# Designs tried in a protein design run: peptides against a protein of PDB entry 3V4L. Part 5

Target 1, 386 residues: chain A of PDB entry 3V4L
Amino acid sequence: GQPLAKDKVALLIGNMSYWEHPKLKAPLVDVYELTNLLRQLDFKVVSLLDLTEYEMCNAVDEFLLLLDKGVYGLLYYAGHGYENFGNSFMVPVDAPNPYRSENCLCVQNILKLMQEKETGLNVFLLDMCRKRNDYDDTIPILDALKVTANIVFGYATCQGAEAFEIQHSGLANGIFMKFLKDRLLEDKKITVLLDEVAEDMGKCHLTKGRQALEIRSSLSEKRALTDPVQGAPCSAEALVRNLQWAKAHELPESMCLKFQCGVHIQLGFAAEFSNVMIIYTSIVHKPPEIIMCDAYVTDFPLDLDIDPKHANKGTPEETGSYLVSKDLPKHCLYTRLSSLQKLKEHLIFTVCLSYQYSGLEDTVEEKQEVNVGKPLIAKLDMHRGL

## One batch from the design tools (peptide; made by RFdiffusion4, then SolubleMPNN)

Design b1_p8_4_s1 (from b1_p8_4 with R8M)
Fold by OpenDDE base, seed 3:
Parts: C-alpha cells; sequence; structure tokens
Structure b1_p8_4_s1 (fold): chain B 386 residues (1-386), chain A 8 residues (1-8)
C-alpha cells in the first residue's frame, strides 16, 4: 500500500531583515507560497519570518514537540547561511558580522533531534548559500546520526556555491522555490520530485553554472509529501499536536466597536504568516451628521516595535503586505504586525476614532481599548526563557 | 527591468 504519515508537520523560516547583513526579498514569497502548497498537502505548517537566534531556537523546539513516531517533518529555511565541514548553518537576523556557529542554527543538530522522535520522514529544504565561512574555525563534533533511511536534503545550491534570489521590481521567488513550487504537489517519491526540480532548474540560463540543486538522501522507502495522513488522531500525543498547532493559528475574532457618536467600526484580523498579522478597520456605520471619520489603531505593546508611520495605511501593500491583499476587505485602514513572536503579554491596543461633525471645524476623538488575547504564534509563548 | 540575481 501507499505509506501513511501519522501526521505531517512543517516549519518554514524566512529570514530577510538582517541587522548586520544584506537584506533579502525572496524568503517572503517563498515561505508564503510553500505554506499554501504544504497546507494543500495536509501539512500542519508553522511559517515564521525574520527570527533572531533565540526565536529560531524556540521555533525549532516547538516544531520538535509536534514530531513523533511516524510523523513527517519538513524544515524549510530561506535566508543567509553557510556550510562548514558538511554542516549547514542557518543565520538568524540578529547574527553579528562576521557570524559564527555559536550565532547560528546547525541543521544536522536539528536532524539528530528529529531522529530521536522516530519520525517517518525528515525533509530539509535549504534555500541558502553553502559557502564556507572562513571566520568560523569551529569543527562541530556531531554525534553519529542513526541509520534511519528516511532523510532527504534538498539544497538550493551545490556545496561551496551560492543560492540566488531573483530581484525584480516586485515580488519574486528564489531560484529554488520558483521550480520547487511547480512540482511540489506531484504524487512522487520526494527524491524523484526533487530530481525533476533539479532538471527544471538546470534549464534556467540565469543560474547555469552558478546554482544547481543538490539532493542528499538515505530514503529507502517510497515516501511522498502527498502521502495521506493516517486517520483520526487516536493518540493523546496526536490530540496534543493538533491542539498545539491550532493554538499557533488562532486569529482573534472580528469585533464590532460602537462609539458614543454612533459610529460603528469593524475590526478584523488576517494571518499572513504564523508571526505576521494584518489588523484592518472599516467604518460600517456613520451618522449623516459626521462628515469625516477614520479609525486608527495605536498604543501597541512595545515588544512589537510598531512604528506608527507604518500603521493605519490605506492599502495592505503600503504596510508591506503584498501576499494577502486580495483576501482582505477593501476600503479599510491596515496595520501589519510582523513580529508576533515577540509578544509576551496579551495584544492590547487602542482604536482611536477621529471624526468631524458638519459645521464644526474641530476634530473630535473617541478611544476604545481592545484586548485580543495572544494571536497566532504568540500563544506558543516562544519567549518563555527556560 | 533587468533581472538581478542576488546571493542568499
Amino acid sequence: as target 1 above (386 residues)
Amino acid sequence: STTKLVPM
């Protein structure tokens, strides 16, 4: 019969907004498109942008809690990275310049921990450079990996080579994701699928002789990303996993706020990523005596580092939200919360209604505080220092 | 617009 997955879990990390390194663009689109594809494949997907070292460690730990015997685990990373002595290092956004292994996450250490979970399949998709870091002389002493015959690495590039993103005037994929996305839904053994992606990438004149997909696999079984999840969660662990994933994806309920002036505001929420939420406000009722009114969101928790200049935009795109803008209501004010992982407390903020009456020159303000609890990834308490 | 490849 076709192999069954006990469950399917994916962690996708896209690092772009580096502090001490060149900023990237592709990880935004790549993580989003891959998230949507893996969801169609019945993966439980956690998608995270712009993580610090600490936040990446916690994201990996939470991902490992979702893994168990016969679960399919997929880790995707897009961002800066390097390879020393066959060990792949993912570079966090807060990594110093130069970065070292102590500032980075070793993929082979994550693999070791995944093997301890007795997973059914371990897939790593690494969309990063594989150049040696000459500033890191650390030879990682890795314990011998278990012979599990269930490991697949898809490297966006060859050993010692660069991975590339396509910079256009708009949104664009990395080279790897550009070809991966066209085949990811195919019912094929994952190594066969990746080999076909490698052939498609090999036809790309832009990257010919600069980037080529490398596949490393010990996968002895015919396992595919299309493999069905084994039916109803019969184990306590499967229930816990489902609940944990559901917590990380729970949006606040839409609210109707009523102001004393008789204006009604709809407050809504949309997930762009597990750590990125769009807040939108719309005027749903306005008394005729009120000629102008706008509903602003303000007074966000300091942990979110929200610049008011980037809040309350007339379009999602002006917030930096290009991906979900089609699914959002029109004619709102939009605010993008891009760092929900940083939220230690409840998301409390103020909705400020600014309005003007016909025949009065002065603008009137009314304010309401809103508590939406912990949205999305903020429910996982990724900031609990152990 | 010229397609630019940027290292990741």
Scores: peptide ipSAE 0.343, ipTM 0.871, DockQ to the pose 0.821
Fold by OpenDDE base, seed 2:
Structure b1_p8_4_s1 (fold): chain B 386 residues (1-386), chain A 8 residues (1-8)
Amino acid sequence: as target 1 above (386 residues)
Amino acid sequence: STTKLVPM
């Protein structure tokens, strides 16, 4: 019979806004496109941008809680990385320069923990450099991996080589994602699918002799990303997993705010990623006596590090929201919250209405506090332990 | 425009 997955769970991490390292661009697009493809494959996807070491550790721990016997686990990483002694290290955005293994997440440690969950399939897609870090002489003493015959690594590049992004004037994929996205939905054994991606990448004149996909596999069974999820969640664990994933993807409901002057504002929310939300405001009703009327959001929690200069923009693109802008309502003010993983408390903020009456020179202000609870990933309490 | 490859 066709193999069945008990469930399918993916963690996607894209690091681009490094503090001490060159900034990247491809991880934004690559995580977004891969999220949409894996959702079409019935994966429960958590998509996270720009994580610190601590936040990456917590994201991996929460991902491991979603894994169980016969579950398919997929980890994708796009960002800076290195490989020492066959161990792959993902570099957090707060990593020092130079970084060491103590500042980075070892993929083989994550694999060990996934093997303890008795997963049905373990897929790692590593869109990072595999060059040796000469500043890290640490040989990690890893415990021996179990022989599970269910592991697949897709490396964007070969051992000791660099992975590349395409810097254009616009949004562009990394080289790996550019070819992976065209085949990811195919009903093929995952190693066969990745081999076809390797052949397609090998035709690219830009990366010829610089980047080549490497496949490392112990996979003894014909398993595909298209394998159906085994029927209705009959187990208590499957119900808990479904509820936990749903909580991490619940947006706040749209609100209609009514001010004393008779102005009505629509407040709406959109998810770009599991840790990135757009807030938008629009004036839906204005009394004719009010000649000018502006609605802006302010007083965000300090933990979100919101620069007011980047808030309340006339377009999603001015906030850095290039991917979801087509699905957003027009003629709003837009604010992008890019660090929802840092939110310890409820998202409380102020909606301020500034307006002027016909024949009065003075601007009037009205304010309403809004509590939207914990949006998206902020429900998982990724700060449990500080 | 020359496509520039940048290491990740």
Scores: peptide ipSAE 0.325, ipTM 0.864, DockQ to the pose 0.743
Fold by OpenDDE base, seed 1:
Structure b1_p8_4_s1 (fold): chain B 386 residues (1-386), chain A 8 residues (1-8)
Amino acid sequence: as target 1 above (386 residues)
Amino acid sequence: STTKLVPM
């Protein structure tokens, strides 16, 4: 019969905003496009941008809680990385320069933990460089991997080589995602799909002799990303997995705020990623005696590190949101919260209404505090380390 | 604009 997945879970990490290393651009688009494709494949997707070492560890731990016997697990990473002695290291945004293995996440350690979950399929898609780090002389003593015959690595590049992004005017993919996205929905064995992606990359004049996809697999079964999920969750573990994923993707409800002057504001929320939310405000009712009226959001929790210069913009793009702008209401003020994983408490902020009456020169302000609870990934309490 | 490949 056709193989069934007990469930399908993906963790996607895109690191771009490095502190001590060159900033990247492609991971933003790559994580977003891959999220939308994996959702069409019935994956439960957690998508995270710009994680510290500690935040990456916690994201992996939360991902491992979603894994169980016969579940398909997919890890995608886009960012800086290296490979020493056949071990792949993902570099967090807070990594020092130079970084070492103690500052990075070892993919083979994650694989070990996934094998302990008795997963049905383990897919790693690593969109990072595979050069040796000459500043890290550590030989990882890894425990012997189990013989599970269900592992697939898609490396964006060959051993000892670089992976590349396309920099031009505007948004662009990394080289790997550019070709992967065109085939990801095909009903093929995952290794066959990746071989076709490798052939497409090999035809590209930009990548020829610079980057080639490497596939490393022990997959003995005909498993595909298109494999159907087994029907309604019949186990307690499957119910817990569904609830945990749902918590990480719950948006605040849109609300109508009413001010004493008779102005009504619509406050709305949109997810860009599991840790990135857009707040938008619009004036839905204004008394005729009020000639000018603006609604600003302010007084965010300090843990979110919100720069007021990037808040309350006339377009989503001016906040740094280029991907979801088509799906947002027009004629709002927009604010992008990009670090929801840092939120320890409820998201409490102020809506400030500034307005002017006809025949008065002075502006009047009214304020309302809003508590929206813990949005999206902030519900997982990723900062409650062990 | 000239397309550039940048290492990741």
Scores: peptide ipSAE 0.338, ipTM 0.871, DockQ to the pose 0.808
Fold by OpenDDE base, seed 4:
Structure b1_p8_4_s1 (fold): chain B 386 residues (1-386), chain A 8 residues (1-8)
Amino acid sequence: as target 1 above (386 residues)
Amino acid sequence: STTKLVPM
């Protein structure tokens, strides 16, 4: 019969905004496009941008809580990385220069923990450099992996080589994601799908002799990303997993705020990623005596590090939201919250209505405080211990 | 525009 997944769970991490390392661009597009494809494949997807070491550890721990016997687990990482002695290290955004294994997440340690969950399939897609880090002489003593015959690694590049992004004036994928996305929905054994992606990458004149896909697998069964999820979630564990995932993806409800002047504001929320939310405000009713009015959001929690200069933009693109802008309402003011994993408390902020009456020169302000609870990934309390 | 490959 066709293999069945008990469930399908993916963690996607894209690190771009490094503190001590060159900034990347591709992980933004790559995580977004892969999220949309994996959702079409009935994956429960957690998508996270720009994680610190601590935040990456917590994201992996929360991902491992979603894994169980016969569940398909997929980890995607795009960002800086290295490989020492056959161990792959994902570099957090707060990693020092030079970074060491003590500042990084070892993928083989994550694989060990996934094997303890008795998963049905373990897929790692590693869109990072695999150069040796000569500043890290640490040889990790890893415990021997179990013989589970359900492991697939897709490395964006060969051992000792670099992975590349395409820098041009616009948004572009990394080289790996550029070819992976075209085949990801195919009903093929995952190793066959990745082999076809490797052939497509091999035809690329830009990366020929610079980057090639490496597939490392121990996969005894014909497992595909298209494999159907087994039945209704009847187990207590499946219900808990569904609830945990749902919590991480719950947006605040849209609000209609009424001001004393008779202006009505719609406050709306959109998810770009599990840790990135767009807030938008629109004027839905204005008395005729009010000639101009705008609704600004302000007074965000300090943990979010929101620069007011980047808030309340006339377009989503001016906030840095290039991907979801098509799905957003038009004629709003937009604010991008890019670090929801840092939110220790409820998201409380002020909606400030600035308006002018016909025949008065002075602007009037009215303010309302809004509490939207913990949006998206902030419900998982990924900051617990900082 | 010249397409530049940048290491990740």
Scores: peptide ipSAE 0.325, ipTM 0.864, DockQ to the pose 0.781

Design b1_p8_4_s3 (from b1_p8_4, 4 letters changed)
Fold by OpenDDE base, seed 5:
Structure b1_p8_4_s3 (fold): chain B 386 residues (1-386), chain A 8 residues (1-8)
Amino acid sequence: as target 1 above (386 residues)
Amino acid sequence: ETVELVPM
């Protein structure tokens, strides 16, 4: 018969906005495209951008809580990285220059923890450089991995080589994701699918002799990303897993705010990623005596580090939101909250209505405080230790 | 349009 997954869970991390290292661009599009494909494959997907070391550790811990016997686990990482002595290190955005193993997440440590969960399949997709870091002389003493025969690594590049992004007209895509996305939905054994991606990448004249996909596997069974989830009545563990995943994906409900002047505002919310939300405001009713009015959002929690110069934009693109802009309402003001993992408390902010009456030169302001609770990933309390 | 390959 076709193999069954008990469940399917994916963690996708894209690091771009490094503090002490060159900024990347490809992880934005590549995490978003992969999220949409894995959702079509019935994966529970957590997608996170620009994580610190502490935030990456907590994201991995929360991912490991979703893993259990016979669950398919997929980890994707796009960002800076290195490989020393056959150990792969993912570089957080707050990593010092130079970074060391003590500042980075070891993928083989994550694999050890996944093997303790008795998973049905472990897939790692590593879209990072695999050069040796000469500033890190540490030899990791890793515990011996179990013989689970259910492991697949797709490395975007060969050992000791670079991975590349293609920058074009301000957008970028990783070379690996460019070819992976065209095949990811195919009903094939995951190693066969990755071999076909390697052949497609090998035809690319841009990366010929610079980047080539490496596949490392111990997969003894025919397992595919298309394998159906077991439709048995939800065990208590499956209910807990579904609830934990649902917490990371719950948006605030859209609100209709009424001001004393008789203006009505629609306040709406959209998810770009599990830690990135767009707030949008629109005027849905205006009295005829009010000639102009705008609805600004302000007074965000300090933990979110919101620059007012990047808030209340006339387009989603002016906020840096290019991916979901087509699915958003038009003629709003838009604000992008890119660091929801940092939120310690409820998301409380002010909606400020600025308006002008016909025949008055002075602008009038009315304010309403809004509490939307903990949106998306902020429900997981990723900062409980700080 | 110039296509640039940037290391990741």
Scores: peptide ipSAE 0.360, ipTM 0.866, DockQ to the pose 0.793
Fold by OpenDDE base, seed 3:
Structure b1_p8_4_s3 (fold): chain B 386 residues (1-386), chain A 8 residues (1-8)
Amino acid sequence: as target 1 above (386 residues)
Amino acid sequence: ETVELVPM
């Protein structure tokens, strides 16, 4: 019979907005596309962009809490990285230049912790460079891994090589994700699927002799990403896991705000990622005596680092939200909150209605404070370790 | 359409 997963959990990290390193573009699209595919495969997906070292550690810890005996764990990373002595290091956005192992997350340490959870399958998809970091002479002393025969690494590139993104028309995809996405839904053993992806990448003239997929596997069983989840969560641990995941994906309810002038505003929320939310406002009712009115969002928590110049845009794309714009209502003002992992408190902000009456030159303002609680990933309280 | 390959 086909193997059953007790559950399926994925953590996807895409780092792009590096402080001291070249900015990337591919991780945005790659994390989003992979999230949608893994959701179709009944994975519980946490998708995170632009994490600091501390935030990456917490994201991994929360991911490890979702893992248990017979659970399938998938870690995807897209961003800067390096490989020293066969150990893969994921580089956080706040990493210094040069970065060292002390500033980075070791994938093999995460694997050790996943093996302690008695997972059914451990998949690592590493869309990063595998060059040696000559500024880091640290030899990681890793404890001997258990012989679990359930590990698969898909490296976007060969040892000592670079991974690449393809920039086209302002969007970018990683070369690995470009080929992986076409096969990811196939009911095949994960190592067979990745081998077919490697063959497809090998046909690409752009990457020939520059990038090739490397597969490292100990997987002795015929396990696939398509393997069905074992039925209704009967264990307390499975219920807790479902609740933890559900908390990380809970959007605020849409609100209808009523102003004293008789204007009604619809306030809505959309998830782009587990740490990225779009707020949108629309005028749903306007008295005829009001000639112009706009509903701005302002006074966000300082922890979110929201630049007002990037808030209240006439299109989702002007906020940097290219992926969910088709699923958003039209004719709104849009604000992208890209750092929900930094939110320690409730998301409280002001909705400011600016309006003008017919025959009055002066603009009038009305304000309402809105408390939406902790949206998405902010419910996991990733900061509680300090 | 210029396809640009950028290292990650």
Scores: peptide ipSAE 0.354, ipTM 0.865, DockQ to the pose 0.760
Fold by OpenDDE base, seed 4:
Structure b1_p8_4_s3 (fold): chain B 386 residues (1-386), chain A 8 residues (1-8)
Amino acid sequence: as target 1 above (386 residues)
Amino acid sequence: ETVELVPM
């Protein structure tokens, strides 16, 4: 019969805004495009940008809680990385220079933990450099992996080589995602799909002799990312997994705020990623005696590190939100919250209405506090140390 | 435009 997944879960991490390392650009687009494709494949997708070591560990732990017997697990990582002794290390944004294995997440350790969950398929897509780190002399003694015959690694590059992004004036993919996205929806065994991606990448004159896809697999069954989910979520475990995923993807409800001056503001929310939310304000009603009127958001929790200079922009693009801007309402003020994983408490902020009456020189302000609870990934409380 | 490849 056709293989069935008990469920399908993906964790996508894109690290770009490194503290002590060169900043990247491709992971933004790559995580976003891959999220949309995996959602079309009925994956439960958690998409996270710019994680610290601690936040990456917690994201992996929460991902492992979504895994169970016969579940398909996919981990995608785009960012800095290295490979020592056949072990792949994902570099967090807070990693020191030079970084070491103690500052990084070992992919083979994650695989071990996925094998303990008795997963139906384990897919790793590693869009990172695989150069040896000569500053890390640690030989990780990894425990022997179980023989599960359900493992696929897609490495964006060969062992000891670099992965590349396209530096262009606009948004561009990394080289791996550029070719992966064109085939990801194909109903093929995942190793066959990746082999076709490797052939397509091999035809690219830009990357010829610089980057090539490596496939490492132990996959005894014909499993595809297109494999249907088995039945209704009738098990208690499947219900818990669905609720946990839904909790991590629930946006705040859109609010209509009414001010004493008679101005009505629509406050809306959009998800760019599981840890990135756009807040937008629009004036939906204004009395005719009010000539100028703007609705600013301010007084965000300090844990979010929101620079007021980047808040309340006239376009989504001015916030750094280039991907979802087409799906947002026009003629708003936009604020991008890019670090929702850092939120320990409820998202409480102020909506400040600044307005001017016809024939008065002075601006008037009215303020309302808004509590939207824990949006998106902030509901998982990733900052609570286990 | 010159497409430049930057290491990740």
Scores: peptide ipSAE 0.358, ipTM 0.866, DockQ to the pose 0.736
Fold by OpenDDE base, seed 2:
Structure b1_p8_4_s3 (fold): chain B 386 residues (1-386), chain A 8 residues (1-8)
Amino acid sequence: as target 1 above (386 residues)
Amino acid sequence: ETVELVPM
């Protein structure tokens, strides 16, 4: 019969905003596009941008909690990385220069932990360099992996080679995602799908002799990303997993704020990623006696590191949100919260209304505090280990 | 436009 997945779970990490390393651009688009494709494949997707070492460890731990016997696990990583002695290391945004294995996440350690969960399929898509790090002399003594015959690695590049992004004036995919996205929805064994992606990449004149996809697989079964999820969550464990994932993707409800002056503001929320949320505000009612009226959001938790210069923009794009702008209401003020994983407490902020009455020169201000609880990934309390 | 490939 066709293989069934007990469930399908994906963790996608895109690191771009490195502190001590060159900034990347492709991971933004690649994580977003891959998220949308994997959702069409009935994956539960956690999508995270710009994680520190600690945040990456916690994201992996939370991902491993969603894994169980017969669950399909997919890890995608886009960012800086290296390969020493056949071990792949994902570089966090806070990694020092030079970085070492102690500052990085070893993919083979994650694979070991996934094998302990008795997963049905383990897919790693690694969109990173595989060059040796000569500053890391650590030989990881990894425990012998179990012979599970359910492992697939798709490396964006060959061993000892670099992966590339396209520096464009606009948004562009990395080279791997550019070809992967065109095939990902095909009902094929995952190794056959990746082989077709490798052929498509090999036909591209830009990548020819610079980047080639490498497939490493022990997959003995005909498993596909299209494999249906085994029907309604019949186990208590499947229900708990579904509830945990749903909590990590719960947006605050849109609300109408009413000010004493009779102005009404619509406050809304949109997810760009599991750790990135757009807040938008619009004036939905204004009394005729009010001639000028501006609404802005302020007083965010310090843990979010919100620069007021980037808040309350007239377009989503001015906040750095280029991907979800089509799905957002128009004629709002927009604020992008890009680090929801850092939120330790409830998201409390102020909506400030500044307005002027006809025939009065003085500006009046009204403020309302808004508590939206823990949005999205902030519900997982990724900081609970300190 | 010159497409520049930058290492990831």
Scores: peptide ipSAE 0.362, ipTM 0.868, DockQ to the pose 0.730

